Peptides against a protein of PDB entry 3V4L. Designs and how they scored, part 166

Target 1, 386 residues: chain A of PDB entry 3V4L
Amino acid sequence: GQPLAKDKVALLIGNMSYWEHPKLKAPLVDVYELTNLLRQLDFKVVSLLDLTEYEMCNAVDEFLLLLDKGVYGLLYYAGHGYENFGNSFMVPVDAPNPYRSENCLCVQNILKLMQEKETGLNVFLLDMCRKRNDYDDTIPILDALKVTANIVFGYATCQGAEAFEIQHSGLANGIFMKFLKDRLLEDKKITVLLDEVAEDMGKCHLTKGRQALEIRSSLSEKRALTDPVQGAPCSAEALVRNLQWAKAHELPESMCLKFQCGVHIQLGFAAEFSNVMIIYTSIVHKPPEIIMCDAYVTDFPLDLDIDPKHANKGTPEETGSYLVSKDLPKHCLYTRLSSLQKLKEHLIFTVCLSYQYSGLEDTVEEKQEVNVGKPLIAKLDMHRGL

## One batch from the design tools (peptide; made by RFdiffusion4, then SolubleMPNN)

Design b2_p18_8_s1 (from b2_p18_8, 8 letters changed)
Fold by OpenDDE base, seed 5:
Structure b2_p18_8_s1 (fold): chain B 386 residues (1-386), chain A 18 residues (1-18)
Amino acid sequence: as target 1 above (386 residues)
Amino acid sequence: MTPIELDEEEYKAYLEIE
């Protein structure tokens, strides 16, 4: 019969906004497009941008809790990275310059933990450089990996080489994702699919001799990303996994705020990523005696590090939201919350209505506090270390 | 990843890769 996945779970990490390293652009587009493709493949996808070391560790730990016997696990990483002695290191956004293994996540340690879960398929897609870090003399004594089948690595580049992104005025995919996205939905064994992506990269005149895909596999079975999920969740573990995923993707309900002056505001929420949410406000009713009326969101939790100068924009693009802008309602004020993983408490903020009556020079203000609980990834309480 | 610059023709050719 066709192979069945017990479930399908993906963690996608895109690091771009490094503190001490060159900023990247492609991980934004790559994580977004890969999220949409993996959702079409019935994956439960957690998509995270710009994680610190601690936040990356917690995201991996939460991902490992979703893995179980016969589950398909996919880890994608786009960012800075290095490879020392065949160990791959993902670089967090808070990594010092120079970074060392103690500041980074070792992919082979994650693989070891995934092998303990008896997964039906493990896929690593590593869109990072594989150059040696000469500032890190640490030889990780990794425990011997179990001799398990059903592991696939897709490295965006060869050992000792760089993975590239295109620096231009527009948003574009990284080189690896540019070729991967066109084949990802194909009903093929994952190693055959990645081999075809490697051939496409090798035929392109722009990528030939700059970047080549490397496939490392122990996959002894015909497993594909298209393999159907086993039907209704029959186990307690499958129900828990579905509830954990649903919590990480629950948006706040849209609200209609009514002010004493008779102005009505629609407050809405949209997910860009599991840790990135757009808040939008619109005036849906205004009494005729009110000549000017503006609604602002303010007083956000300090943990979110929201600059008020970047809040309440007339377009999604002015907030840095270029990907979901087509799905957002028009004629709103937009605010982008890009660090929901930092939220310890409920998301409480103020809606401030500023308005003027006909024949009065003075501006009047009304304020309403809004509590939306813990949106998206903030429901997982990633700050609670074990 | 490492950023690379392309000229306008190379960049257009990169976007047009199917």
Scores: peptide ipSAE 0.381, ipTM 0.905, DockQ to the pose 0.648
Fold by OpenDDE base, seed 2:
Structure b2_p18_8_s1 (fold): chain B 386 residues (1-386), chain A 18 residues (1-18)
Amino acid sequence: as target 1 above (386 residues)
Amino acid sequence: MTPIELDEEEYKAYLEIE
């Protein structure tokens, strides 16, 4: 019979905004496009950008809570990384320069924990460099992996080589994701799919002799990313998993704010990623006696590190949101919250209405406090360990 | 990942890779 997944869960991490390392661009596009493709494949996707070491650990822990017997687990990582002694290390955005294993997440440790969950398939897609880190002399004593015939690694590059992205004025995929995305929906054994991606990458003249996809697999069964999820959740654990994922992806409802002057504002929310939300404001009703009227959001929680200079932009693109801009209402003011994983409390902020009456030079301000609870990933309390 | 800078012609050629 066709293999069935008990469920399908993916964690996608894209690290770009490194503190002490070169900034990347491709992980933004790569995580976004891969999220959309995996959702079409009925994966429960958690998509996270720009995580610290602590935040990456918590994201992995929450991902592992979504894993169970016969569940398909996929981890994608795009960012800086290295490989020492056959161990792959993902570099968090707060990693020092030079980074060491103590500052990084070991993929083989995550694999061990996934094997303890008795997963049906473990897929790692590692879009990172595999050069040795000469500043890290640590030989990690990893516990022996269980012999499970369900592991697939897709490395964007060969051992000791670099994985590349193209930095241009436009948004572009990393080299690995450019070719992966075109085949990801194919109903093929995952190792066959990745082999075809390797052949396609091998035709790219830019990466010829610099980057080649490496496949490492113990997968003895014909498992595909297209494998159907087993029907109605038959276990309490599957219901809990579905609820936990749904909570992590719940947006605040759009609100209509009414001000004393008779102005009505629509306040809306959009998810770019599990930890990235756009707030947008629009004037939906204005009395004719009000000639100028703007609605600003302000007074955000300090934990979000929101610079007011980057808030209330006339376009989503001016906030750094290039991917969801087509799905957003036009003629709004836009604010991008890119660090929802840092939110310890409810998202409380102020909507400030600034307006002028016809024949009065003085601006009038009215303010309303808005509490939207914990949006998206902030519901998982990724900070519970502090 | 390691960034590569491409010129406009190289970048166009990269986008045209199907």
Scores: peptide ipSAE 0.365, ipTM 0.899, DockQ to the pose 0.702
Fold by OpenDDE base, seed 4:
Structure b2_p18_8_s1 (fold): chain B 386 residues (1-386), chain A 18 residues (1-18)
Amino acid sequence: as target 1 above (386 residues)
Amino acid sequence: MTPIELDEEEYKAYLEIE
């Protein structure tokens, strides 16, 4: 019979906004597109952008809580990285220059922890460089891996080589994701699928002789990403996993705010990623005596590091939201919250209505405080320990 | 990842890779 997954869970991390390293662009697009594809494959997807070392550790810990016996686990990482002595290191956005293993997450440590969960399949898709870091001679003492015969590594590049992204005026995928996305939905053994992606990527003249996909696997079964999830959640653990995932993806409900002047505002929320939310405001009713009327969001928690210059934009794109803009209501003011993992408390902010009456020169302001609780990933308390 | 800058012609050719 076809193999069954007890469940399917994916953690996708895209690091691009490095503090001490070259900024990337592809991880934004790659994480977004891969999220949509894995959702079509019935994966529970957690998608995270621009994580610090501490936030990456917590994201991995929360991902491991979603894993159990016979669950398919997929980890995707796009960002800076290196490989020393066959150990793969994912580089957080706050990593110093030069970075060391003490500043980075070791993928083989994550694999060990996944094996302790008795997972049905462990897939690592690593869209990072595999060059040696000459500033780090540390040999991690890793515990011996169990012989689980359910491991697949798809490396975007060969050992000692770079993985590339194309930087142009537009958003583009990394080279690996460009070819992976076209095959990811195929009902094939995951190692066969990745081999076909390697052949397709081999046609890319820009990276020929510079980047090639490497597959490292110990997979004794014909497992595919298309393998169906075993029916209704039959265990207490499966119910807990479903609730934990749902909790991490719960948006605030849309609100209708009524001001004393008779203006009505709709406040809406959209998820771009598990840690990135768009807030949008729209005027749904305005008295005819009010000639100008705008609804701004302000007074955000300091932990979110919201630059007012990027808030309350006339388009999603002006906030840095290029991917979900088609699904958003038009004619709003938009604000992008890109660091929801940093939220320690409830998301409390002010909606400020600025308006002018016909024949009055002075602008009037009315304010309402809004508490939306902990949106999306902020419900997981990824800051527990700071 | 390592960034590669492309010109408009190279970028167009990259987008047309099937």
Scores: peptide ipSAE 0.372, ipTM 0.896, DockQ to the pose 0.717
Fold by OpenDDE base, seed 3:
Structure b2_p18_8_s1 (fold): chain B 386 residues (1-386), chain A 18 residues (1-18)
Amino acid sequence: as target 1 above (386 residues)
Amino acid sequence: MTPIELDEEEYKAYLEIE
């Protein structure tokens, strides 16, 4: 019979905004497109951008809590990375220059922990460079892996090589994701699917002889990303997992704010990623005596590091939100919260209504505080321990 | 990842790769 997954869980990490390293662009598009594809495959997807070492560790720990016997686990990483002695290291955005293994996450350590969960399938998609880091002479003593015969590595490049992205005026995928996305929905054994992606990537003249997909697999069974999830959650652990994932993806409800002047504001929320939310405001009712009015959001928690110069934009794109702009209502003011993993408390902020009466020169302001609780990934308390 | 800068002609050719 076709293999069944007990559940399917994916963690996608895209690191771009490095502090001490070259900034990337492709991980934004790559994580977004892969999230949408894996959701069509009935994966529970956590999608995270621009994580520190501590935030990456916590994201992996929360991902491991979602894993259990017969669950399919997929880890995707797009960013900087290196490979020393056959160990793959993912580089956090706060990593020093030069970085070492102590500043990075070892994929083989994550694999060990996934094997302890008795997972049905372990897939690693590593869209990073695999060059040796000559500044890190540490030989990690890794514990021996179990023989689980359920492991697949898709490396965007071969050992000692680079993985590339195209930097142009537009948003584009990395080379690996450009070819992976076109095949990801195919009902094929995951290793066969990746072999076809390798052949397609091999036709790319720009990366020919510079980047080649490498597949490392011990997968003894015909397992696919299309394998159906087992119907009813039959265990208490499956219910807990479903509730935990659902909490990490719960948006605040849209609300109507009423000001004393009689202006009504619609406040709405949209998810771009598990740690990235767009807030939008619109005037839904204005008394005729008010000639102009705008609704600004302000007084955000300091942990979110929101620059007011990037808040309250007339378009989603002016906030840096290029991917979800088509799904947002028009004629709003938009604010992008890109670091929800840093939120320690409830998201409390102020809606400031600035307005002018007909025949008065002075602008009037009214303020209303809004508490939306912990949105999206902030419900997992990833900051617990800082 | 390593960034590659492309000109408009190279970028157009890259988008046309099926």
Scores: peptide ipSAE 0.390, ipTM 0.897, DockQ to the pose 0.735

Design b2_p18_8_s2 (from b2_p18_8, 7 letters changed)
Fold by OpenDDE base, seed 2:
Structure b2_p18_8_s2 (fold): chain B 386 residues (1-386), chain A 18 residues (1-18)
Amino acid sequence: as target 1 above (386 residues)
Amino acid sequence: MTSIELNDEEYKKYLEIE
């Protein structure tokens, strides 16, 4: 019979804004496009940008809570990385220079934990360099992996090689994601799909002889990312998983704020990623006696590290939001909250209305505090260990 | 990942790699 997944869960991590390392651009686009494709494949997707070591550990722990017997687990990582002694290390954004294994997440440790969950399929898509880190002489003593015959690694590059992104005037995919995205929806065994991606990537003249896809698989069954989710009555565990994922993707409801002057503001929220939210404000009603009015957001929780200079922009793109701008209302002020994983408490902020009456030179300000609870990933309390 | 900077001509040639 056709293989069935009990459920399908994906964690996508894109690290770009490194503190001590070269900044990347492709992980933004790659995580976004892969999220949309995996959602079409009925995956529950957690998509995260720019994680610290601690935040990456917590994201992996929360992902592992979504895994269970017969669940398909997919981990995608785009960022800096290295490979020592056949162990793959994902580099967090706060990693020192030089980084070591103690500052990084070992993919084989995550695989061990996934195998303990008795998953139906384990897919790792690693869009990182596989060069040896000569500053890390640590030989990781990894526990022996179980023989589960359900593991697939898609490495964006060969051992000892680099994975590339293209930097140009616009947003571009990494080389791996450029070719992966065109085949990801195909109803093929995942190893066959990745082999076709390897052939397509092999035609890329820019990376020919510099990057080649490597497939490492123990997959003994004909499993595909297209395999249907088992429609049997949701076990209590499946219900908990669905609720946990839904909770981590719940946006605040759009609200209409009414000011004493009679101005009405629409406050809206959009998810770019599981940890990235756009707040937008628009004036939906203005009394005729008010000639000018602007609605801006301020007084964010300090944990979010929001620079006021980057808040309240006239376009989503000025906030660094290039992907969701088409789905946003026009003629708003936009603020991008890019670090929702850092939020320990409720998202409380102030909406300020600045306005001017006809025939008065002085601007008047009114303020309203807004509490939207814990949006998106902030509901998972990724900080519960401090 | 490692970044490759492309000029407009190189990038156009990269997009023509269908």
Scores: peptide ipSAE 0.475, ipTM 0.912, DockQ to the pose 0.793
Fold by OpenDDE base, seed 4:
Structure b2_p18_8_s2 (fold): chain B 386 residues (1-386), chain A 18 residues (1-18)
Amino acid sequence: as target 1 above (386 residues)
Amino acid sequence: MTSIELNDEEYKKYLEIE
């Protein structure tokens, strides 16, 4: 019979906004598109952008809490990285220049921890460079891996090579994701699927002789990403996993705010990623005596590092939200919260209504404080320990 | 990842090869 997954869980990390390294663009699109594809495959997906070392460690720990016996685990990473002595290192956004193994996450350590969970399948999709880091001669002492015969590595490139993204006037995928996305939904053994992606990527003249997909597998069974999830969660563990995932994806409910002047505002929330939320405000009722009114959001927690210059935009795109703009209501003011993992407390902010009466020159302001609790990934308290 | 900057002609050729 076809193998069954007890559940399917994916962690997707896209690092772009490096402090001390070249900025990337593709991880935004790659994580978003892969999230949508894996959701169609019945994966529980946590999608995270621009994580520090500490935040990446916590994201991996929370991902490991979602893993259990017979669960399919998929880790995708797009960003900077290196490979020393056959160990793959994912580079956090706060990594120093030069970075070392002590500043980075070792993928083989994550694999060890996944094997301790008795997972049904372990898939690593690593869209990073595999060049040696000559500034780090550290050989990580790794514990011996178990013989689980359920491991697949899809490396975007071969050992000692680079993985590429295309920078042009728009958002584009990385080379690996560009070819992977077209086959990801196929009902094929994951190693066969990745081999077909390798053949497709091999037709790309731009990266020919510079990037080649490498498959490293120990997979004794015909397992596919299309393998059905075993029916209704019958175990206490499966219920806990479902609740933990649901917590990480709970949006605040939309609110209708009423101001003393008689203006009514709708406050809405949309998820772009597990750590990225769009707040939008719209005027749903305005008295005729009010000629102009705008509803701004302000007074965000300092931990979110919200630049007021990027808040309260007339379009989602002006906030840096290019992917979800089609699904958002039109004619709002938009604010993008891109660092929800940094939220230690409840998300409390102010809605400020600025308005003008017909025949008065002065603008009037009314303010309401809004508490939306911990949205999305902020419910996981990824800062527990700082 | 490493970024490859493409001009409009190079990008068009990149899209036509697929």
Scores: peptide ipSAE 0.488, ipTM 0.915, DockQ to the pose 0.822
Fold by OpenDDE base, seed 1:
Structure b2_p18_8_s2 (fold): chain B 386 residues (1-386), chain A 18 residues (1-18)
Amino acid sequence: as target 1 above (386 residues)
Amino acid sequence: MTSIELNDEEYKKYLEIE
């Protein structure tokens, strides 16, 4: 019969905004497009941008809690990375320069932990460089991996090589994701799918002789990303997994705020990623005596590191939200919260209405505090270990 | 990842592979 997945869970990490390393662009697009494709494949997807070492560790730990016997686990990483002695290291955004293994997440350690969960399939998609880091001579003593015959690595590049992104007049995919996205929905054994992606990437004249997809697999069964999820959750663990995933994707409900002046504001929320939310405000009712009014959001928790200069924009794109802008309502003010993983408390902020009456020169302000609880990934309390 | 900067002509040639 066709293989069945007990469930399908993916963690996607895109690191771009490095503190001490060159900034990237492709991880934004790559994580977004891969999220949408994996959702079409019935994956429960957690998508995270710009994680610190601590945040990456916690994201991996939370992902491992979603894994169980017969679950398909997919880890995607786009960012900086290196490979020493066949060990792959994902570089967090806060990694020092030079970084070492102590500042990075070892993929083979994650694989060991995934094997302990008795998963049905383990897929690693690593869109990172695989050059040696000459500043780190640490040889990780890895415990012997179990013979699970269910592991697939898709490396965006071969050992000792770079994985590339294209910088031009916009957002573009990394080279790996450019070719992967076109085949990801195909009902093929995952190793066959990746081999076809390798052939397609091999036609790219730009990266020919500089980047080549490498497949490392012990997968003995015909398993595909298209394999159907087993029906109704039959275990307590499956229910807990579904609830945990649902919590990580729960948006605040849209609300209508009423001000004393008679202005009504619609406040809405949209998810760009599991840790990135857009807040939007619109004037839905204005008394005729009010000639101008704007609804600003302010007084965010300090942990979110929100620059007011990037808040309350007339377009989603001015906030850095290029991907979900088509799904957002028009004629709003937009604010992008890009670090929801840092939120320790409830998201409390102020909606400030600034308005002017006909025949008065002075602007009037009214304020309302809004508590929306813990949105999206902030419900997982990724900081509970400190 | 490593970034490759492309000009308009190089980028057009890169898109012609799609």
Scores: peptide ipSAE 0.490, ipTM 0.916, DockQ to the pose 0.772
Fold by OpenDDE base, seed 5:
Parts: sequence; structure tokens; C-alpha cells
Structure b2_p18_8_s2 (fold): chain B 386 residues (1-386), chain A 18 residues (1-18)
Amino acid sequence: as target 1 above (386 residues)
Amino acid sequence: MTSIELNDEEYKKYLEIE
């Protein structure tokens, strides 16, 4: 019979906005497009941008809690990275220069923990460089990996080589994701799919002889990303996994705020990523005696590090939101919350209405506090250190 | 990842090879 996944879960991490390292662009598009493709494949996807070391550790730990016997797990990482002695290290955005193994996440440690879950399939897609870091002589004493026949690595490049992105006008995929996305929906054994991606990428003249996809597999079964999920969750663990995923994807409900002056504001929410939300406001009713009326959001939690100069923009693109702008309502003010993984408390903020009456020179202000609870990834309480 | 800067002519060539 066709293999069945007990469930399908994916963690996608895209690091771009490094503090001490060159900034990247491709991870934004790559994580977004891969999220949409994996959702079409019935994956429960957590998509995270620009994580610190601590935030990456917590994201991986939460992902590992979703893994169980017969579950398909996929980890994608796009960012800076290195490889020492066959150990692959993902570099967080807060990593020092030079970075070391103690500042980075070892993929083989994550693999060890995934092997303990008796998963049906484990896929690692590593869109990072595999050059040696000469500033880190640490040889991780990795405990012996269990002999499991369900692991697939797709490395965007070969050992000692770089993985590339294109820096031109606009947004573009990384080289690996550009070829991967065209085949990802194919009903093929995952190692056959990745081999076809390797052949397609091998035709790219720009990266020929500089980047080559490497497949490392112990996969003895015919398993595909297209393999159907086994029906309604019958186990308590499957219900918990579904609830945990649902929490990480629950948006606040759209609200209609009514001010004393008779102005009505629509407040709405959209997810760009699991840790990135757009707030949008629009004036839906204005009394005729009010000649000017502006509504803006303010007083955000300090943990979100929101610059007011980047809030309340006339377009999503002015907030840095280029991917979801087509799905957003028009004629709003837009505010992008890009660090929801930092939110320890409820998202409480103020909607301020500034307005002027006909025949009065002075502006009047009314304020209304809004509590939307913990949106998206903030529901996972990733800040709970043990 | 490492960024490759392309000019308009190189970028056009990169798009035409696919």
C-alpha cells in the first residue's frame, strides 16, 4: 500500500538580519514559498524569521515535541552556516564574529533527538554554506547516531562549498530553493525528487562548479512528501499536536472599535510568518461633522522593539511586507510586528483616533486599549526556559 | 548563504538559462 504519515510537521527557519555578519535576502522568499508548498502537502508548518540562539533552540525544542512515531518531520534552514568535521552548524542572527559551536545549533544533535521519536521520515533541507570555520577547533563529541533507515539530508551545497543567493533589484530565491520549489509537489520518493533537483541545479551556469546539491540518505523505504496523512487524529498525542499547531497559527479576530465621537474603526490581523503579523486599521464610519480623522496604533509592548517611524504606513510594502500585500485589504494603515517570538505577555496596544470637528481649530484625541492575547507563535511561550 | 551581486545583463542571462 502507499505509505501513510501519522502526521506531517515542518519547522522552517530563515535568518537574514544578522547583527555581526552579512545580511541575506533570499531566506524571506524561500521560507514563504516553501511554507505555502508544504501547506499544500498537508504539513503543519511553523515558519520563523530572524531568530537568536535562544529562540532557535526553543523553536527546535517545540518542533521536537510535535514529532512522534510515524510522523513526518521536515526541518528547513536558510541562513549562514558552517561545517566542521562533518557537523553542520546553523548560525543565529545574534551570533558573534567570529561565531563558534557554542553560539550555533548543531544539526547532528537535532538529528539525534529526532531519531529518538521513531519518526516515519526525517528530512533536513540545509540552505547554508558548508565551509570550515577556522575559528572553531571544537570537535563535538556526538554520541553515536541510532541506525535509522528514514533520514534524508538535502544540502544546498557540497562539503567545503558555499550556498548562494542572487542579490539584484527586488526579491529572489536562493539557488537551492529556486530549483527545489518546482519539484517539491511531485509524487516521488524524496531522494529521487532531490536527485532531480540536483540535476536541474547542475544546469545553472552561475553556480556550476561552485555549488552542488548533496543528498545524504539512509531512506530504505519509498517515502514521499506527498504521502497522505493518516485520517482523523485517534491518539491523545495527535490531538495535542493538532492543538499545539493550531495555537501557533491562531490570529486575533477582526474587531470593530467604536469611539465616543461616532467614528468606527475596523482592526484586522494577517500572518506573514508564524512570528510576523500585520496589523491593519481602516475608518469604516465617520460622522459628517468630523472633517479630518486619522487612526493609528501605538503603545506596543517593549519586547517587540517597534519603532513608531515604521508603524502606521499607507502600504504593506512601506512596513517591509512584500509577500502578503496582495491578500491584505486596501486603504488601511499597516503595522508589521516582526518579532512575535519575543512577546512574553499579552499583545496590548492603543488605537488612537485624532479628529477635527467642522468649525473647531483644535484636534480631539480618543484612545482605546486593545488586548488581543498572544497571537501566533507567542502562544507557544517560547520564552519559558525550563 | 553567500550573496552573488549581478548587474542587469548578468541577471537577464541568469533568467534566460532556466
Scores: peptide ipSAE 0.486, ipTM 0.914, DockQ to the pose 0.811

